# Peptides against a protein of PDB entry 5JXT, part 216

Target 1, 319 residues: chain A of PDB entry 5JXT
Amino acid sequence: SLLPKKEINVYIGMSEMQVKWYQKILEKDIDAVNGAGGKRESKTRLLNIVMQLRKCCNHPYLFEGAEPGPPYTTDEHLIYNAGKMVVLDKLLKRIQKQGSRVLIFSQMSRLLDILEDYCVFRGYKYCRIDGSTAHEDRIAAIDEYNKPGSDKFIFLLTTRAGGLGINLTTADIVILYDSDWNPQADLQAMDRAHRIGQTKQVVVYRFVTDNAIEEKVLERAAQKLRLDQLVIQQGRAQVAAKAAANKDELLSMIQHGAEKVFQTKGAFGTMAEKGSQLDDDDIDAILQAGETRTKELNARYEKLGIDDLQKFTSESAYE

## One batch from the design tools (peptide; made by RFdiffusion4, then SolubleMPNN)

Design b2_p25_4_s4 (from b2_p25_4, 11 letters changed)
Fold by OpenDDE base, seed 3:
Structure b2_p25_4_s4 (fold): chain B 319 residues (1-319), chain A 25 residues (1-25)
Amino acid sequence: as target 1 above (319 residues)
Amino acid sequence: MAEDDLELPDWSKEELRELVKSSAP
């Protein structure tokens, strides 16, 4: 029988570079961040800030001129400058030693480019599929990954490209490097490994930048998922969760953790203490803390009714 | 809006250089 999947949110501190870039993104449009535009502030302006903050949470090198050079060579700085890469690098070593195989999902094709450079730098054999990959090349990549005795350890996918009903049950680990605004897209990604034909325990690691906008993206996704479940259970087909965040929701998401980011000199959390020198005990501590926070997050939304879940309860980042 | 319509932070070359120097080990 298929074992239930284990899902763990992995809360990761920003690197020093990420903190600096996150500060600069907020400073560039400080009037919008402070809500000084009020009701007149454009939703587009807030969405732009949200997208830049999400890029920063993924990797600083998603910004033009952020990559150190010359020389423009892939080196340990590619890992060191992003908290998610530091954790990924340690986690992949563990996964490989266990004889597991891994799917890595992102929403950003340009992040997959960084992950390709990382795979080459570490000597990991990989496959890739994104939105631009031709149908024939997708089939070839899937077949190459799934073949008996495949030497391909990693499959890099955009979340939407992975949603196409493909079977990747030859992997038992799923890493969501970032989260979709639609929790169903992430579930569809997980279901590529967690399907009939899987023989191992599927584990899903969802990377979440701690004290940043990604916590609010995750909360919103969890809220929506619970609402969708209750609507299905109660037969109330008409309660379409508002697909798009309003201006006040976006502003609250942007403001979340901003004060602490401005006060921070250097990196956050375990990244401040150890940087790239995380050991196996540090990874176990991060995973254990993540498992606890995941249970707490789920328990928060399990107690809410449909009417409560339709209200965005942004606890203000300043309360 | 497509990701392509997003304005990147426009920092001076000097600010970018300072940021990169201070972020590299």
Scores: peptide ipSAE 0.009, ipTM 0.489, DockQ to the pose 0.111
Fold by OpenDDE base, seed 4:
Structure b2_p25_4_s4 (fold): chain B 319 residues (1-319), chain A 25 residues (1-25)
Amino acid sequence: as target 1 above (319 residues)
Amino acid sequence: MAEDDLELPDWSKEELRELVKSSAP
């Protein structure tokens, strides 16, 4: 019988470099961040800020000229300059030691490029699929990963490419390096490993940059998912949740944690205390804290009815 | 082919370069 999947949000502090870049992204368009454009502020301008903040949360090297160089050389700086990479590096070592295999999903093909460089640097054997991968090459990569005795440890996928009905039950760990705006896309990604033919406990680690825009992306996705579930259960198909964030919702998401980011000197949270020197106990503490916060987040939305979930989208813009 | 990346507005390369220059210690 297929065991139920475990999902754990892993809340990760920004590196010093990420904090500096996050501050600069906000400062560059501070008038939009402060809502000074009012009704004239373009949704496009806010969506641009959201994209840049999400890039920063993933890896600062997603920005042209952020990588140390020339010469551009892959080194430990690829890891310590991104909080998610520091946690990923320790987590992958544990996963490998346990004899598990891992799917890593991202919304950004350019982040998969960084993860390829990381895999080469650490000597991890991997497969990759993204939106540019030809259909035949996708089949070949899946077959190479799924073959009996495959030495491929990691599969790198864009979340949407992974959604294509693929069977990856030879992996038992799923890492969502970032989250989709549509929680159904992430569920479809998880269900590539959590399917008939899986023999292990599937564990999903969702990386979330703490005190940043990604917390609000996650909250919005969780709210939408709960609303969609309740609508299906109650047969009220007419309450299509407004799929697109409005301007005020985007502004609230951009402003979330911004003050604390501006006040932060150096790295954030556990990254300030330990940086790249995270040990196994630090990882256990992060995972335990993440499990607690995940339960709390789910419990907030499980108690809400359809009417409350519809109202909550309006009140979270004024707190 | 469904674009696998998030289709959101991005900054120009010039705007990113200016951000980097302002980020140099």
Scores: peptide ipSAE 0.018, ipTM 0.586, DockQ to the pose 0.188
Fold by OpenDDE base, seed 2:
Structure b2_p25_4_s4 (fold): chain B 319 residues (1-319), chain A 25 residues (1-25)
Amino acid sequence: as target 1 above (319 residues)
Amino acid sequence: MAEDDLELPDWSKEELRELVKSSAP
């Protein structure tokens, strides 16, 4: 029988470089961040800010001129400049020692480029599929990963490309490096490993940058998923799943953690204390804290009815 | 060390369209 998947949100502090870039993104559009644009502020401008903040949460090298060089060389700086990479690096080492195999999903193909450079730098054998991967090359990559005795440890996928009916049950670990706005896309990605033919316990690690926009992306996705479940259960087909975030929701998401980011001169959380020098006990503490916060998050939304979830405006960053 | 005015690239219209599509029900 297929075991239920275990999902853990992994809350990760920003590196010093991420904090500096996050500040710069907010400062560039400070009038929009403060809501000073009012009715004149375009939804497109707010969406642009949200997306730049999400790039920053993933990796600062997604910005032009952020990577040290020339010469552009892959080194330990690729890891320590992004909180998610620091945790990923330690987690992958543990996963490999356990004899597990891992799917890594992102919304950003350019993040997969960084993850390829990382895989080469660490000597991890990998496969890749994104939205530009030809059909034949996709089949070849899947077959190479799934073959008996495959030496491919990592499969790098864009979340959408991974959604296309692929069977990757030869992996038992799923890392969502970022989250989709649609929780169904992430579920479809997890279902590449968590399906008929899986013989191991599937564990899903969802990376979430703490005190940043990604917490609000996650909260919104959790609200939507709970609403979708309740609509299905209650047969209330008329509950329009809240469409794309409105301006006020986007603004509240941008403002979340912004004050603390502006006050911070260094890294956040465990990244401030240990930086890239996380040990196995630090990773266990991060995973345990993440498991607790995941249970709390789920319990928050499980208590809400349809009417509460529909009225739930993102609590202001100040409540 | 010059504060390199790190020009934050604007998102492409395509990336914004993909975001809007991912946020659609």
Scores: peptide ipSAE 0.014, ipTM 0.459, DockQ to the pose 0.043
Fold by OpenDDE base, seed 1:
Structure b2_p25_4_s4 (fold): chain B 319 residues (1-319), chain A 25 residues (1-25)
Amino acid sequence: as target 1 above (319 residues)
Amino acid sequence: MAEDDLELPDWSKEELRELVKSSAP
């Protein structure tokens, strides 16, 4: 029988560079961040801020001119300048040592470019599929990854490209480097490894930047998923879950953690304490804390009814 | 198309350059 997948949110602090960029993103549109525009604030402007903050949470080098150079060479700076990369680097070493194989999903093809550079730098053999990959090349990459005795350790995918019905049951670890706004897209990505033919315990690590917008993206996704489940169970198919965040929801998401980000000098949390010097015990602590927070998050939404789940419960940035 | 499928306008290259310049130590 297929074992149930284990899902763990991995809460990761920002690097010093991420904190600086996150501050600058907020400062650039500070009037919008403070809600000073009121009803006149463009939803598109708020969505742009959200997008830039999500880029920052993924990697600062997603911004033009953020990469150190010239010379533009891949080095340890690619890792230590992003909290997610620091954790990924340690986690991949553990995953490889245990004889597992890993799918890494992102919303951002440009992040996959950074992950390719990282794979080359660390000597990890990989496959890649994104939205631009031709159909024949997708089949070739899947076959190369799935072949018996494949030397490909990592498969890099955009979450949407992973949705295309492919079978990757030769991997047992899934890393969601970021989250889709639609939790069903992430589930479909996980189900590439967690499918008939899987013989191992599938473990899903969802990376979440702590004290940042990604916590609210995750909460919203969890809320939506629970609402969808309850709507199906209660036969209330007419409850169109408002898929789109309203302006007030977006504003609350942008404001989440902003004050603490402005007050922070240097990196956050374990990134401030250890940075690139994370050891195996630090990773175990991060994973254990993540498992606890994941259970707490799920337990919060399991107690809510449909009417409560339809209200975006943004804990205000002041609660 | 869900709003989640909208390509949001990215920052201009100039705006990104100013951001980088302002973020440089």
Scores: peptide ipSAE 0.008, ipTM 0.438, DockQ to the pose 0.116

Design b2_p25_5_s1 (from b2_p25_5, 13 letters changed)
Fold by OpenDDE base, seed 1:
Structure b2_p25_5_s1 (fold): chain B 319 residues (1-319), chain A 25 residues (1-25)
Amino acid sequence: as target 1 above (319 residues)
Amino acid sequence: SEALERRRAERAAARRAADAAALAA
C-alpha cells in the first residue's frame, strides 16, 4: 500500500544578503508598504512587491546586480547568500547518503537556473523540466530519471511543469523550494512522487523563509486548502474560494515581518548564528522545529469553519 | 569561464526584461 506522505515545513532564516535586499525592496515602495498610497495604490503595484519579496526569499541572485561579478563565478557564495540554499546543501547531502532521490520544485525557472549551477558545482547529476521544455525533451528527461539504475539524483522542475501528470515514483523526497498560491499545484507536484508504484515513504520538505512574505503565502495556501477540503466534504461546490488576494490582504502580507526585517542587522535566526556552518544537529533542530510548527499550522486551520476560512484573518499579522 | 559568463549575461538580460515587464504591467 502507498504510505501517507510526511510533509514538513522547513522554516529558514534569511541570509544577510537576503535581509539587505528585502529591506531595499520595502524601502523602494515604502509608501505602498505603509499604506500611504491611499486609493491610488494599485493592486498591481502590491502584487509586484509581493513578487520581488518572493524572489528575495528564493535567492538574491534573481535580481540584476546582486550576483558578484563579472567575472561571475560558481562558488560557495551561491549557497551562503541564500538561507534556502544553505539548508538545501546540507539536506541534499543527507538525502544522498540515505540512498534517496529528490524532486526539487520551484515556481521560478530562473531559480532552477541557479539550482543547475549549484548541481554542477556540487557534482550532482540532475534532470530539468520547465514550462519551455519541449514535450519530447520532457519525455526524455523523465525516462532518463526513471530508468533502472539512473545516476540522476535530482530532478529540477517548475511546479506547474511537474503538474502535467508525470510519474516520478523513483524519487522518494520532494522539496518545494517555494510555494504556489494555489496549494493544489503543490499537491499535484507531490503526487509525482506520491503515486502508485512508490515503494518508499515519501517525505515532502516545504521551504519557507521565516519572518517574511512566504509565511503569509503558506498560511493563505493552508487556508485555501482547508477551505477546498471543507467545500468538497460539505458538497458546497459554489464556494469559489476567492482565488486572488485583495489589496488589504496583499498589504498585510507585505507588512508581515517587515518591521523585524528593518531592525535586523545581518542574517536571521540560525543563519545569523551558524550561516553556512550548519551541521547535522542544526539541520535536525530546524526539521524538528519545522515539524512542530507544521502541526500547529495545520491544527489552526482544522478548527476553522468555512465562514472563518473565507475571511482573511489579519490577526496573525500582529503576532 | 566564457560559457558561464555568457549564461550569466543571458540570465541577467532575462531578469532585466522580466523586471521591466513587471514594472510596465
Scores: peptide ipSAE 0.050, ipTM 0.569, DockQ to the pose 0.037; fails the geometry check
Fold by OpenDDE base, seed 3:
Structure b2_p25_5_s1 (fold): chain B 319 residues (1-319), chain A 25 residues (1-25)
Amino acid sequence: as target 1 above (319 residues)
Amino acid sequence: SEALERRRAERAAARRAADAAALAA
């Protein structure tokens, strides 16, 4: 029988470089961040801020002029300048030692470009599929990854391209490097490994930048998923969950953790204490803390009714 | 987008140059 998948949110502090770039993004639009734009502030401007903050949470080198150089080098700086890369680097080493194989999903094809350079730098053999990958090349990459005795350790996928009906049950680990606004897209990604033909316990690691906008993206996705489940259970098909956040929701998401980011000199959490020098005990502590917070998050939304889940629960950043 | 692609290409070129220098030493 297929074992239930284990899902763990992995809460990761920003690197010093991410904090600096997160501050710069907020400072550039500080009037919008403080709500001083009032009725004149466009929803489009707030959506643009959200997109830049999510890019920062993924990797600062997604910005022009962020990467050190010229000359541009592939080196340890590609890892230590992004908290998610530091955790990924240690986690992949453990996963490989366990004889597991891993799917890595992102919303951003440009992040997959960084992950390819990382894979080459660490000597990890990989396959890649994104939205630009031709249908024939997609089939070839899947077949190469799934073949008996495949030497491909990693499959790099955009969440949407990887969500389309493919079987990747030859992997037992799934890393969601970032989250989709639609939790169903992430579930469809997980279900590439968690299907008939899987022989191992599937473990899903969802990377979440701590004290940043990604926590609110995750909360909104969890809320929507619970709402969708309750609507199905109660036969209330007419409750179209508003797919797009309103202006006040977007502003609240942007403001989440912003004050602490402005006050921070250096990195956050374990990234401030150890940076790239994480050991196996640090990874275990991060995973254990993540498992606890994941249970708490799920338990919060499981207690809510449809009417409560339709309201954006602004836990005010001031409580 | 183009600037990121250029940086990626330059990073890949720098890596290849470093690898070639290490093999020549």
Scores: peptide ipSAE 0.087, ipTM 0.670, DockQ to the pose 0.035
Fold by OpenDDE base, seed 5:
Structure b2_p25_5_s1 (fold): chain B 319 residues (1-319), chain A 25 residues (1-25)
Amino acid sequence: as target 1 above (319 residues)
Amino acid sequence: SEALERRRAERAAARRAADAAALAA
């Protein structure tokens, strides 16, 4: 029988460079961040801020002029300048040592480009699929990854490309490097490894930048998932959660952790304490803390009824 | 930007080199 998947949110502090770029993004649109734009701030402007903040949470080199150079090099700076990369680097070493194989999902093909550089730098053999990958190349990459005795350790995928019903049960670890606004997209990604033909315990690590917009992206996705589950269970078709965040929700998400980010000199949390010098005990502590916070998050939404979940989506609309 | 295009070209070159090394091993 297929074992239930274990999902763990991995809460990761920003690097010093991420904090600096996160501050710059907020400062550039400070009037919008402070809500001073009132009715004039377009939902489109707020969505753009959200997208820039999410890029920062993924990797600062997604911005022009962030990468050190010329010359541009692939070196340790690719890792230590992003908290998620520091954790990924240690986690992949552990995963490989365990004889596991890993799917890494992102919403951002440009992040996969950074992860390709990283794979080359660390000597990890990988496959890649994104939205631009030709159908024949997708088949070839899947077959190369799934072949008996495949030396491909990592599969890099955009979450959307992973949604195409492909079988990747030869992997037992899933890393969601970022989260989709639609939790069903992430579930569909997990289901590439967690399906008939899987023989191992599937473990899903969801990377979440701590004290940043990604916590609110995660919370909103968890709310939506719970609501979708309850609607299916209760047959209440009318409660389809409006997929698009309203303006006030977007503003609240942008503001989350912003004050602490402005007050912070240097990195956050374990990134401030250890930076790239994270050891196995630090990773265990991050995973344990993540498992606890994941249970707390799930327990928070499991207690909510449809009407409560609707109020949380609607109270932000009528005040 | 020119810098981003350069970095994309470097990534593409590194990928091709890695693919070639993987075929030679």
Scores: peptide ipSAE 0.091, ipTM 0.676, DockQ to the pose 0.035
Fold by OpenDDE base, seed 2:
Order: C-alpha cells, then sequence, then structure tokens
Structure b2_p25_5_s1 (fold): chain B 319 residues (1-319), chain A 25 residues (1-25)
C-alpha cells in the first residue's frame, strides 16, 4: 500500500544579503508599499513587487548586479547569501547519507540555473526539466533518472513541467524550493513521487522564508486548498475562489514583515545565529519547529467553514 | 534572462579554469 506523504513546512530566515535586497525592493516602491498610491496604484505594480520579493526569498543572485563579479565564481557565497541554499545544502547531505533521492521543484527556471551551478559545485549528479525542455529531452531525462542503478541524485524541475503526469517514484524526497499560487500545482508536483510504485515514505519539504511575503503566499495557498476540499466534499459548485489576489490582499502580503525587515541590519532567525554554519542539531530543530508550525497552520484552516475561508482575514499584524 | 545566462556561463568557465589548474598542479 502507498504510505501517506509527510508534508513539512521548513521556515527559513533571510541571509543578510537577502534582507538588504528585500529592503531595496520595498524602498524602490515605498509609496505603493505604504498604500499612498491611491487610485494610481495598479494591481500590476503590486504584482511586480510581489514577484521581486519572491525572487529575493529564493536567491538574491536573481537580480542584476547582486552576484559578486566579474569574474563570476561558483563558491560558498552562492550558498551563504541565500537562507534556502544554506538549509538545502545541509538537508541534501542528510538525504544523500540516508540513500534517498530528491526532486527539487521551483516556479523559477532561473533559480534552477543557480541550483545547477550548486549541484556541480557540490558534485551532485542531477537531471533537469523546465518549460523550455523539448519533449524528447524530457523523456531522456526521466529515463536517465528512473533507470535501475541511476547515479542521478537530484532532479531539478519547474513545478509546471513536473506537473505533466510524469512518474518519478524512484525519488522519495520532494523539496518545494518555492510555492505556487495554486496549491494544486504543488500537489501535482508531489504526486510525481507519491504514486503507485512508490516503495518508500515520501517526505515533502516546503521551503518558506520566515517573516516575509512567502508566509502570506503559503497562508493564502492553504486557505484556497481547504476551500477547494470543502467545496468538493459538499458537492457545491466550484465557488469561483478569486484565483488572483485583489489589490488589498497583495498590499497586505507585501506589508507582512516589512517593518521588521526595515529594522533589521543583519540576517534573520537561524541565519543570524549560525549563518552558513548550521549543524545537524540546528537542522533537526528547524525541521521540528517546521512540523509544529505546519500542524498549527493546518489546524487553523480545518476549523474554518466555507464562508470564513472566502474572507481574506488579514489578521492585522497589530494584535 | 541573457544576463543570468552570461553569469552562469562565466561561472562555468571559471570552474573549468579552476579544474584545469588543479589538474596541472
Amino acid sequence: as target 1 above (319 residues)
Amino acid sequence: SEALERRRAERAAARRAADAAALAA
């Protein structure tokens, strides 16, 4: 029988470089961030800010002029300048020692380019598929990964490219490096490893930048997923869950953690305390805290009815 | 983006140069 998948949100502090870039993104559009733009504030402007903040949460080198160089080097700076890379680097070492194989999903093909450089820097053998990968090359990559005795440890995928019905049950670990706005896309990605033919316990690690926009992306995705589940269970017509956030929702998401980011001169959380020097105990603490917060998040939305889930309750950060 | 592809190509070139230097040492 297929074992139920374990899903753990991994809450990760920003590096000092991420904090500096996050501040710069907010400062560049400070009038929009403060809601001072009035009728001139376009939904498009807010969506652009959200996309830049999500890039920052993934890796600062997604921005022009962020990476040290020229010459550009692949070195430890590729890791310590992004909180998610620091945690990924430690987690992959553990996963490999366990004899597991891992799927890494992102929304951003440009992040996969950084992850390829990282894989080569660490000597990890990998496959890659994104939206631009030709059909024949996709089949070849899947076959190379799934073959008996494959030396490929990592499969790098864009979430949408991984959603295309492929079977990757030769992996037992799934890392969602970032989250889709549609929680169904992430579920479809997990279902590449969590299918008939899987013999291991599938574990899903969802990376979430703490005190940043990604917490609100996650909350909104969890709310939507619960709403979709309740609608299906009740046999109600798909309440057209507003697929796109409204302006006020986007503004609230942008403002989340912004004050704390502006007040911070260094890194956040475990990144401030340990930086790139996380040990196995630090990883265990992060995973345990993540498991607790994941249970709390799920329990919060499980208590809500359809009518409550249709309201974006911005709990004001002022309670 | 062309800029990121360029940076990736430069990192790949720097790595190949470092690997070649390590093999020559």
Scores: peptide ipSAE 0.066, ipTM 0.639, DockQ to the pose 0.036

